# Designs tried in a protein design run: peptides against a protein of PDB entry 1MQS. Part 16

Target 1, 223 residues: chain A of PDB entry 1MQS
Amino acid sequence: ILKMLFLNKDLNNNDNITTITDDIFNQQEIIWKVLILDIKSTATISSVLRVNDLLKAGITVHSLIKQDRSPLPDVPAIYFVSPTKENIDIIVNDLKSDKYSEFYINFTSSLPRNLLEDLAQQVSITGKSDKIKQVYDQYLDFIVTEPELFSLEISNAYLTLNDPKTTEEEITGLCANIADGLFNTVLTINSIPIIRAAKGGPAEIIAEKLGTKLRDFVINTNS

## One batch from the design tools (peptide; aimed at target 1 L11 K133 Q138 Y139)

Design b2_p13_7_s2 (made by RFdiffusion4, then SolubleMPNN; from b2_p13_7, 6 letters changed)
Fold by OpenDDE base, seed 2:
Structure b2_p13_7_s2 (fold): chain B 223 residues (1-223), chain A 13 residues (1-13)
Amino acid sequence: as target 1 above (223 residues)
Amino acid sequence: SPIKDLTNELKSI
């Protein structure tokens, strides 16, 4: 999340949210931005960030994508919304109306190819593709239900992992997806967890995959 | 990174 709020720039991932925001606030000129959310992303942001964190990240205002929003043509906008046709249409309408100076689009989950093509087509028609500075997806593969409980909302994960007909490849694939979601959670919270999992099952596979991802990330960010 | 940058892909479309 913090990476997104800082326009996907590299952050020092070894520090907690407070340290990162304080360091950036003190060392760099604040780029003021608008944050556009939906209901799902609002809940996530509210669970992991404080109002002061948003301010330190340069978020001047935040609004729901479906709300009527005042134009701020000289202010860049960060969209953090679900990859839906409705949201794409709204973003394009905002682009057409020159509602913001720049558009940084971050979809909460994977953007389907058909929707990517739709977005591309609509943006092309506007002639304002230069205002689209970034498009990212798969930012949130989890839902924060409470401060200490996360859900990835993977459909039928429990059933799939416990079905004796499920192949090893399918289990491995699902475990990889779960590990990716957990990794994103770690990045969102900006803390390296102690991983604990039951041995002898999918949880162990997930833990190992997550551990590898974290190790690789730490190595790559420190080099 | 699990996060994918689609910026160039979008503009190539």
Scores: peptide ipSAE 0.451, ipTM 0.926, DockQ to the pose 0.461
OpenDDE base, seeds 1, 3, 4, 5: peptide ipSAE 0.442, 0.435, 0.440, 0.445; ipTM 0.923, 0.922, 0.923, 0.924

Design b2_p13_7_s3 (made by RFdiffusion4, then SolubleMPNN; from b2_p13_7, 5 letters changed)
Fold by OpenDDE base, seed 4:
Structure b2_p13_7_s3 (fold): chain B 223 residues (1-223), chain A 13 residues (1-13)
Amino acid sequence: as target 1 above (223 residues)
Amino acid sequence: SFIKDLTEELKSI
């Protein structure tokens, strides 16, 4: 998501959201953008990011795709919306009307081939394909569910992770076990999670391991 | 990454 907000530039994965946004803010001129969402993606964004995070990412305005939006012809737009015919038609209409300067389209899930072709055809007819800078889809459908708390019931996990006598190998091993448990939970729930973890500790290690497992799984199942 | 770049594919259609 953060990568999307920064126009899919490479971000340092080892930094927390604040550090990433601050570094980008300090190193590069902020590109102000509009963020276009739907109901589903709004829930996704709100679950992961704070309003201040959006601002730090250069999002000056965010709106629902179905809302009547004022034209900002000099401002680039990021779309983060469901891959539906309705949303595609709206995006194309926005393109036709020169509503924004540039279009960065990110679908919340995999874009079906027929819809990709429809989008391509409609864009071609407009003659404004040059304004479409990026089109991305997600291999993972982010099902935003209500936050739930559960336990893996791993004995002495907290003690092990916080004991200064614990070796790095032991920590890594435990983190792997936790990641495995989380992965199995994801498979059981049959939903792809948004992973959030504190940076600089075991939680980050776990998140990375889990992310890798999920990526590998999706690649293998979609092949 | 769970993200696929479809930009070139779109333009090739």
Scores: peptide ipSAE 0.298, ipTM 0.874, DockQ to the pose 0.518
OpenDDE base, seeds 1, 2, 3, 5: peptide ipSAE 0.008, 0.000, 0.005, 0.005; ipTM 0.451, 0.395, 0.412, 0.390; seeds 1, 2, 3, 5 fail the geometry check

Design b2_p13_7_s4 (made by RFdiffusion4, then SolubleMPNN; from b2_p13_7, 6 letters changed)
Fold by OpenDDE base, seed 1:
Structure b2_p13_7_s4 (fold): chain B 223 residues (1-223), chain A 13 residues (1-13)
Amino acid sequence: as target 1 above (223 residues)
Amino acid sequence: SPIKDLTQELKSI
């Protein structure tokens, strides 16, 4: 998340949120930006960041994507929203109207190929593709419901994993998505968890996948 | 990183 707020610049992964924001604040001129969220991403941001963290990251204002927003043609915008057709259409409309100077688009989960193609087509028609500086997907999508409890809020995950008609491929795919979400959570909070999972089910598969990702990450970060 | 950069992919389409 912090990487997103700093336009996906390389950040020291060993530092906590406060250290990172302080270092950037002291070393670089703050680029003031607008942050555009949806309901889901608002919950995600609120789970891991404080208002002061946003300010230190150069977020001058944040708003919901569906809210009426005033044009700020000289200000860059960060979108952190769900990969939906509705959100894509709104982003394209904002682009058409020159609502912001630059567009940094970050989707909370994987952007399907069909929606990527739709976005590309609409952007091409506008002739303003140069204003789109970044497009990323598969960001952290989790909500902290209690101080020690969070959820990735994956719709129907339990039903899918327990349906006898679900194929092994579908289970594997869903487990991979969950593991990716958990991995992003670990990176965001900058703390390596102790993994506990029930044996003999999808939770064990997820735990193994997450463990592998964490090991690979540690090896790559220390090399 | 689980985060994927789609910028070039978008512009190539």
Scores: peptide ipSAE 0.465, ipTM 0.927, DockQ to the pose 0.493
OpenDDE base, seeds 2, 3, 4, 5: peptide ipSAE 0.457, 0.463, 0.455, 0.461; ipTM 0.927, 0.927, 0.926, 0.926

Design b2_p13_8 (made by RFdiffusion4)
Pose (drawn by RFdiffusion4):
Structure b2_p13_8 (pose): chain A 223 residues (1-223), chain P 13 residues (1-13)
Amino acid sequence: as target 1 above (223 residues)
Amino acid sequence: HYVKDRTEEFHEI
């Protein structure tokens, strides 16, 4: 999360510290930025970061994508928002409206090609595609409550999975999401683990789903 | 932590 608030800095280069000392913060000399969150993404940040931490990272203000936000045409913006048609539209609207000097679009989970092309087509007929400095799938779609306790914030799962009423489609879709939440966690750990799961029920489906996802990930690296 | 960069893909579209 902090690396993102630094425009995904330090990326594409060297350094292995973990929570930047102030003398180094003065090495790059950092400028204030607007931070745009949404309902879901605010829940993710406010769980691990205090307001003081945000300022210390150069974040002047933070507001939701849906609020009426007064313009700051000369101030950078970092969007950390869910990969939704609704949010993408507003980024396009803010981009046109010239609400901010720059855009650093950061997606909470992962943006589908479906919506990447959408955002891209809309932005193409603006004379301002140049202002979008970066667009990143961050893979932080979970909440870390205690130091080693995390949640996918998918309430009422035992019911949805065992309710006879539930479709054989709603179940597949739910497993697919849980497979993604885990995938989002696994990428954060930066370790491709061995999947072990109890057979017979949802844990297996999710295991095999996550298995396939992690399989492709390992492939679409080297070959 | 892994992050996917879509910037080039976005500007190519």

Design b2_p13_8_s1 (made by RFdiffusion4, then SolubleMPNN; from b2_p13_8, 6 letters changed)
Fold by OpenDDE base, seed 1:
Structure b2_p13_8_s1 (fold): chain B 223 residues (1-223), chain A 13 residues (1-13)
Amino acid sequence: as target 1 above (223 residues)
Amino acid sequence: MYIKDLTEELKSI
């Protein structure tokens, strides 16, 4: 999250939020930015950062993407929102209206190819692609509710996984999404977990997918 | 944290 708030610059990951924000606040010129969220990402941000942390990161104003927002044409904007058609359309509309000076777009999870193509097409039509400085996906899609408990906030996950009418393809797809969220969580915590899952069900599928992702990541990072 | 940069991909479409 902090990396995103500092426009995805490399930060020393070994420092706590307070140390990072204090060091940057004291040593570097603060670039004031607008942070645009949706309901899901608001919960995510709130679980990790305090309002004071946002200010120290240069976030002067934060708003919901669906709220009426005043133009700030000289201020860069950070979007941290779900990868949906609705959010893409709003971002493009903001781009068309020159609502902000620069656009740093961060999707809370993986952006599907069809939505990427849609975004690209719409941006191309505007002729303002130069204002889009970054497009990232697969950010934090989890909420810390307790010191030892977190949630991916996937709607009806239990119901979908336990409904006998759900297809294997749907189960596999959902399990992949859950594994992606868990993978991102593990990387954020910077600790390789011991995975415990019930056998013979979706939990095992998720555990296997997560294990594969972690192994692949470790191999690629050490090469 | 795992982050994928799609900036160049977006602009290449």
Scores: peptide ipSAE 0.310, ipTM 0.877, DockQ to the pose 0.631
OpenDDE base, seeds 2, 3, 4, 5: peptide ipSAE 0.241, 0.252, 0.234, 0.251; ipTM 0.854, 0.855, 0.850, 0.858

Design b2_p13_8_s2 (made by RFdiffusion4, then SolubleMPNN; from b2_p13_8, 8 letters changed)
Fold by OpenDDE base, seed 1:
Order: sequence, then structure tokens, then C-alpha cells
Structure b2_p13_8_s2 (fold): chain B 223 residues (1-223), chain A 13 residues (1-13)
Amino acid sequence: as target 1 above (223 residues)
Amino acid sequence: MVIKDLTEELKSL
């Protein structure tokens, strides 16, 4: 999340949120920007960051994507929203109206190919592709519901994993998606977890996948 | 890496 708020600049992953924000605040001129969220991403941001953290990251205003927003043509905007047709249409409309100076788009989960093509087509028609500075997907898809409990908000995961009609390929695919979500959560929390999972089921598969991702990440980061 | 940069891909379409 912090990388997103700082326009995906490289940050020291060994530092906590407070240290990172303080260092940037003291060393660099703050670029003030607008943060556009949806309901899901609002919950995600609130789970990880405090209002003071947003201010230190240069977020002057944050609003919901569906809310009426005043034009700020000289201010860059960060979108952190779900990859939906509705959100894409709103972003494109904001682009057409020169709502902001620059557009940094971060989708909370994977952007389907058809929606990517739709976004590309609409942007091309506007002739304002130069204002789109970044497009990222699968950024962060988790919600902290309680201090020691969080969810990836994957619909029907339990049903899919326990349905005898579900194929091994489908199970493997879903487990990979869950592991990716957990991995993103770990990176956001900036703490290596102790992984505990029930044996003999999908939870074990997920734990193994997550463990591999974490090991690979640590090795690559230390190189 | 879980996060994907789609910027260039978008502009190439």
C-alpha cells in the first residue's frame, strides 16, 4: 500500500510504516495527491493505515469513486479500486473531463483481459493516454475484520474446495489465488508469519505455496 | 511477484 501511495517508488521493506513515512516526509517534498477508493478498498486501507499515515504520504483528499468529486486538474490522482466495468468507465470519464493532472491506477485484484482491452480502447479514443502514468493490478486484496482476523473476501471458497465435483485443476488454481492474497497481506504487514494449516486438505496446499513464495521473496530481496 | 505492472501493455493495445 505504501508503495502505491508513493507512486510505486522503491521503499525499504525493512522499515515500518511510520519510519518510511517519516523519512520521506523529512527528505523529500511531499507531492499532494487525491486518493480515490471504493467500498472494498476503503476497508482495506483502513485496516492497514491511519489517517496520519495518509497525510504523511501526501494524500490531501480521499473519496469514493462513485461520489461527486470536484475537478483538480493540477493534482495527480491515485485510484485504488476493484477491477470492474463500472469503475473503468468512471476512470475514463474522469480522464475525458481532465478531472486530474495524472492518473495512477491500482486495481485491488487481477484485471481480466477483456476489461484491460476495454480500458485500452476507451483510453485510446480519448487521446489522453499520456495522462495515465501507471496501471497495476492484483495489488492488495484482503480485509482486516478484527485485530487478529482477516479475510481475502473470496466468494464461495469453502464450497468450491469441498465440492466433490471440483476438479484438481480448479482446486490448484483457487489455492494459488489464496496464496497470492496471503502473500500480499504478509508484504503489507511487513512481518513473516508462522504458518499453521490443517493437514490433508487445501489448507496444506495453500500453506506450502505461501511458504515457497515467502522463501523466494526473502532470497531475492537479500540478493 | 504478485503485483503486475500493466502500464505498457495497456498503451500497446
Scores: peptide ipSAE 0.391, ipTM 0.908, DockQ to the pose 0.460
OpenDDE base, seeds 2, 3, 4, 5: peptide ipSAE 0.359, 0.388, 0.349, 0.381; ipTM 0.900, 0.905, 0.897, 0.903; seed 5 fails the geometry check

Design b2_p13_8_s3 (made by RFdiffusion4, then SolubleMPNN; from b2_p13_8, 9 letters changed)
Fold by OpenDDE base, seed 1:
Structure b2_p13_8_s3 (fold): chain B 223 residues (1-223), chain A 13 residues (1-13)
Amino acid sequence: as target 1 above (223 residues)
Amino acid sequence: MVIKDLTQELKSL
């Protein structure tokens, strides 16, 4: 999340949120920007960051994507929203109207190919592709519901994993998606977890995948 | 890496 708020600049992953924000605040001129969220991403941001963290990251205003927003043509905007047709249409409309100076688009989960193509087509028609500075997806797909409980908000995961008609390929695919979500959660929390999972089922598969991802990440980061 | 940069892909379409 912090990388997103700082326009995906490289940050020291060994530092906590407070240290990172303080260092940037003290060393660099703050670029003030607008943060556009949806309901899901609002919950995500609120679970990880405090209002003071947003201010230190240069977020002057945050609003919902569906809310009426005043034009700020000289201010860059960060979108952190679900990859939906509705959100894409709103972003494109904001682009057409020169709502902001620059557009940094971050989708909360994977952007389907058809929606990517739709976005590309609409942007091309506007002739304002130069204002789109970044497009990222699969950024952060988890919600903290309680201090010690969070969810990846994957619909019917339990049903799919326990249905005898589900193929091994489908199970493997879903487990990979869950592991990716957990991995993103770990990176956001900035703490290596102790992994506990039930044996002999999908939870074990997920735990193994997550463990591998974490090991690879640690090795690559320390190199 | 889980996060994907789609910026260039978008502009190439």
Scores: peptide ipSAE 0.396, ipTM 0.910, DockQ to the pose 0.460
OpenDDE base, seeds 2, 3, 4, 5: peptide ipSAE 0.354, 0.383, 0.342, 0.378; ipTM 0.899, 0.905, 0.896, 0.903; seeds 2, 5 fail the geometry check

Design b2_p13_8_s4 (made by RFdiffusion4, then SolubleMPNN; from b2_p13_8, 8 letters changed)
Fold by OpenDDE base, seed 1:
Structure b2_p13_8_s4 (fold): chain B 223 residues (1-223), chain A 13 residues (1-13)
Amino acid sequence: as target 1 above (223 residues)
Amino acid sequence: PVIKDLTEELKSL
């Protein structure tokens, strides 16, 4: 998440949030930005960052994507929102109206191909593709409900995993998505967890996938 | 990587 707030620049992953924000605040000129969120991403951000962290990251104002927002044509904007048709249409409308100087778009989960194509088509029509500086997807989407408890809030996950009509492919796909979410969580908190899961079910599959991702990541970062 | 950069892909469509 911090990487997103600093326009996906490489950050030292060995430092905590406070150290990273302090170092950047002291060493670099702050680029003031607008942060546009939805209800889900607001919960995600609030679970990980404090208001002071946002300020140190150069976020001068944050608002909901569906709220009326004043134009700031000289200010870059960071979108951190769900990959929906509605949000895409709003972003494109903001682009058409020159609401901001630059657009850094980060989707909270995977952007489907059809929506990517829709976004591309609409952006092409505007002739303002140069203002779109970044488009990322599969960012962390989790909510901390308690100090030691968090949720990815994947709708109907329990029902899907326990429905006997669910195919093995569907289970595998869902487990992969959950593992990706957990992996992103680990990267965000900058701590390698001890993984504990019930045996003989989807939790074990998820644990194995997560373990593999973590091992691969450690190997790749130490090379 | 879990996070994907779609910037160039978007602009190529």
Scores: peptide ipSAE 0.459, ipTM 0.923, DockQ to the pose 0.468
OpenDDE base, seeds 2, 3, 4, 5: peptide ipSAE 0.450, 0.427, 0.420, 0.429; ipTM 0.924, 0.915, 0.910, 0.917; seed 4 fails the geometry check

## One batch from the design tools (peptide; aimed at target 1 S191 I192)

Design b2_p14_1 (made by RFdiffusion4)
Pose (drawn by RFdiffusion4):
Structure b2_p14_1 (pose): chain A 223 residues (1-223), chain P 14 residues (1-14)
Amino acid sequence: as target 1 above (223 residues)
Amino acid sequence: DISFDTAKKLDLPL
């Protein structure tokens, strides 16, 4: 999360520290930025970061994508928002409106090609595609409550999975999401683990789904 | 184990 608030800095290069000392913060000399969150993504940040931490990272203000936000045409913006048609539209609207000097679009989970092309087509007919400095899938779609407790914030799962009423489609979709939440965690750990799961029920489906996802990930790296 | 970047950069298809 902090690396993102630094414009995904330090990326594409060296350094292995973990929570930047101040003397180094003065090495790059950092400028204030607007931070745009949405309902879901605010829940992710406010769980691990205090307001003081945000300022210390150069974040002047933070507001939801849906609020009426007063313009700051000369101030950078970092969007950390869910990969939704609704949000993408607003980024396009803000981009046109010239709400901010720059855009650093950061997606909470992962943006589908479906919507990447959408955002891209809309932005193309603006004379301002140049202002979008970066677009990143961040893979931080979970909440870390205590140091080693995390949640996918998918309430009422035992019911949805065992309710006879539930479709054989609603179940597949739910497992697909849980598979993603885990995938989002696993990428954060930066370790491709061995999947072990109890057979017979949802845990297996999710295991085999996550297995396939992590399989392709390993492939679409080297070959 | 392997090393990689957690975040994936997306280029706009413009």

Design b2_p14_1_s1 (made by RFdiffusion4, then SolubleMPNN; from b2_p14_1, 7 letters changed)
Fold by OpenDDE base, seed 5:
Structure b2_p14_1_s1 (fold): chain B 223 residues (1-223), chain A 14 residues (1-14)
Amino acid sequence: as target 1 above (223 residues)
Amino acid sequence: TLNFNPIKKLELPL
């Protein structure tokens, strides 16, 4: 998160900022910027940062993407939002309206190819592609509740997975979502877990999906 | 230590 707030610059050769210290903030040039969030990313940031930490990172104002926001054409904006068509359309509209000086786009999870192509197409039509400085997948789609505990904030997951009325398709879909969230968490921790799951249930499905994602990622990163 | 860079820069196919 801090790396993102500092425009994805390398924070002093230590890729693993495990502790928020005042030293981290003092080592970086403070660029004043706006932070644009959605409901989900607001919860993510709020779980680990205080308002004062945002200020120290140069965030003057934070706002929800779906809310009316005043134009600040001389101020750069960081978007940290879910990879959705709706959010893309809003970002592009903000670009069209010159709402900010520069756009640093960060998705909470991986942007699907179709949405990337849509974003690119829409941006191209605006003729303002030069204002988009960065587009990143951040893999920050979880909430930290305690130092050793996180939540994916998936409502009724237990009930859905254990309700005999739930369809196999619904179970599979939910398991995929859980695996995606776990994948994002694992990437953020920068450690490959040993996956252990009970056999014959949703846990196995999740473990298999997560294992596949991790293997694919390792293969693609080492290639 | 597999340096998984968890951050992927996306290039816009412009």
Scores: peptide ipSAE 0.151, ipTM 0.736, DockQ to the pose 0.757
OpenDDE base, seeds 1, 2, 3, 4: peptide ipSAE 0.138, 0.044, 0.130, 0.042; ipTM 0.723, 0.560, 0.716, 0.550

Design b2_p14_1_s2 (made by RFdiffusion4, then SolubleMPNN; from b2_p14_1, 7 letters changed)
Fold by OpenDDE base, seed 3:
Structure b2_p14_1_s2 (fold): chain B 223 residues (1-223), chain A 14 residues (1-14)
Amino acid sequence: as target 1 above (223 residues)
Amino acid sequence: SLNFNPIKKLELPL
């Protein structure tokens, strides 16, 4: 998250949040930015950072993407939002209206190829592609509730997995979503987990899916 | 130690 707020510049990974923010605040010229969030990403950021941390990162204003926001044409904007068609359309509309000087786009999870192509097509039509400075997948689709506990914030997951009326397709779909969330968390922690799951149920399905994702990632990054 | 880079830069097929 901090790396994103500093426009994805390399930060020393071993320092505490407070040390990083204090050092940058004291040593570098602060670039003031607007932070644009959705409901989901607001929860993510609020679980990890305080308002003072945002200020130290150069965030002067933060707003919801769906809110009527005042134009700040001389101020760069960081978007940190869910990879949805709706959010893409709003970003493109903000681009068309010259709402900000520069656009740093960060998605909370992986942007599907079809939506990436849609974004590219819409941006190309505006003739303002030069204002799009960055597009990143951040893989930050979780909430930290306690120092050693996180949540994927999947509604009714327990009920869905244990209701005998739930279809196999629904269970498989939910297990895939859980595995995706766990995968994002693992990447963020930068540690390879030992996966343990009970046999013969949804936990095993999730473990298998997660294991496959991790193996595929390792193969693709080491090649 | 597998260095996980959790951040992926996307290139717009512009």
Scores: peptide ipSAE 0.102, ipTM 0.682, DockQ to the pose 0.724
OpenDDE base, seeds 1, 2, 4, 5: peptide ipSAE 0.048, 0.043, 0.048, 0.042; ipTM 0.626, 0.607, 0.574, 0.605

Design b2_p14_1_s3 (made by RFdiffusion4, then SolubleMPNN; from b2_p14_1, 6 letters changed)
Fold by OpenDDE base, seed 5:
Structure b2_p14_1_s3 (fold): chain B 223 residues (1-223), chain A 14 residues (1-14)
Amino acid sequence: as target 1 above (223 residues)
Amino acid sequence: TLNFDPTKKLELPL
């Protein structure tokens, strides 16, 4: 939860909540942001955090997603809500209305395929996809960093990787395609990236494949 | 300006 409140930056997990919030508050310029919740996520946060902890995390305003909220077009927003069609529609409407400067979306549980596709489609139609900086759930980690944001436009990649019916061969093939796309992007940008991936899943496979391709390329170009 | 109670857990969004 604290990681989410600090825009999913790396935090030292060994410290208690008070120490983490105090250290960040004292060492860094606080980023003021809005927190949008639903009934379920409110219960989750209330079990761990105090109102003062939210303030120390830079939460200037917190509200329910279904409540009427005043526009704050210069303020970033964190959504922590259930993965429902209703909540997605509200987020998209907030995006259309330029209610906030940036959107950091965190779903409280796994986002189903159909809802992810719906979110992506609706956001695409708005032409304001650049304002969505992050989308997280239990399994999804999508970070948009402008101007370095790019898409490989691989259809149904998330669905294929999360479908229990997908074979190991299909997963391996898809991971190879993704790694190839990333490699081509790196070559186009002419910059060697730092590769970060979640452990124990397809992301790690992709990272390893990409790392190998980059190493091989560097060796072959210097020889 | 929202008044935060430093001793209180979050109950409902303001």
Scores: peptide ipSAE 0.018, ipTM 0.527, DockQ to the pose 0.020
OpenDDE base, seeds 1, 2, 3, 4: peptide ipSAE 0.007, 0.013, 0.012, 0.015; ipTM 0.494, 0.505, 0.450, 0.501; seeds 1, 2, 3 fail the geometry check

Design b2_p14_1_s4 (made by RFdiffusion4, then SolubleMPNN; from b2_p14_1, 6 letters changed)
Fold by OpenDDE base, seed 3:
Structure b2_p14_1_s4 (fold): chain B 223 residues (1-223), chain A 14 residues (1-14)
Amino acid sequence: as target 1 above (223 residues)
Amino acid sequence: SLNFNTIKKLELPL
């Protein structure tokens, strides 16, 4: 939680909350932020942190995601909310309305792939993906800058990959298409990523295909 | 030329 409040910077886990907040407050320039919560995450935050801890972490205002909130277009926002369609829609609406300067999104639990794709699609339509700086959940950890979050515009990818009736050939074909899209994106941004994927599923297939494409490309261009 | 100075992480959540 403290790591989240400090924009997911590395913190010493052996120190108590007070020591960490005091050291950071005294040694670094404080970045003032808005904290957006839901009912569940409010309970979580309240169980671990005091109001003074939030202040020392640079939280100037905290509000519920479902409440009407005043725009603060020059202030970055941290979202710590449940991974639901409703919350995603609200975040996207806040993005569309330029409610805050930057968006640091932290989901309280795992974000399902279908919701991640929905988020990516909606954000891509807004043309404001550059304002999303981070997306985190229980399992996903990445810094988002344009075009790190993007849509490949592959229809029903999640459904196809998770349908037990889908054939191995269809899965392989879809994974190849995804890998091609990612490859083109990598070439466009002119940066080679470190690829991480879960083992034993479509992600591994995609990672392998993409890795092969990248290796082949590097070899061919350096020769 | 690919920029090797900036290493990004691509996480595939599937």
Scores: peptide ipSAE 0.044, ipTM 0.561, DockQ to the pose 0.094
OpenDDE base, seeds 1, 2, 4, 5: peptide ipSAE 0.039, 0.037, 0.040, 0.036; ipTM 0.552, 0.533, 0.562, 0.540; seeds 1, 2 fail the geometry check

Design b2_p14_2 (made by RFdiffusion4)
Pose (drawn by RFdiffusion4):
Structure b2_p14_2 (pose): chain A 223 residues (1-223), chain P 14 residues (1-14)
Amino acid sequence: as target 1 above (223 residues)
Amino acid sequence: MTTETLTLESGTPL
């Protein structure tokens, strides 16, 4: 999360510290930025970061994408928002409206090509595609409550999975989401683990789903 | 309520 608040800095280069000392912060000399969150993404940040931490990272203000936000045409903006048609539209609207000097679009989970092309088409007919400095799938779609306790924030799962009423489609969709939440965690750990799961029920489906996802990930790296 | 287990063991670092 912090690396993102630094415009995904230090990326594409060297450095292995973990929580930047101040003397180094003065090495790059950092400028204030607007931070745009949405309901879901605010829940992710406010779980691990205090307001003081945000300022210390150069974040002047933070507001939801849906609020009426007063313009700051000369101030950078970092969007950390869910990959939704609704949010993308607003980013396009803010982009046109010239609400901010720059855009650093950061998606909470992962943006589908379906929506990447959408955002891209809309932005293309603006004379301002140049202002979007970066768009990143961050893979931080989970909440870390305690140091090692995390949640996918998918309430009422045992019911949805065992309710006879539930479709054989709603179940597949739910497992697909849980498979993603895990995938989002696994990528954060930066370790491709061995999947072990109890057979017979949802855990297996999710395991095999996550298995396939992690399989392709390993492939679409080297070959 | 019944439960099931899914475990992720140590793997290859990225």

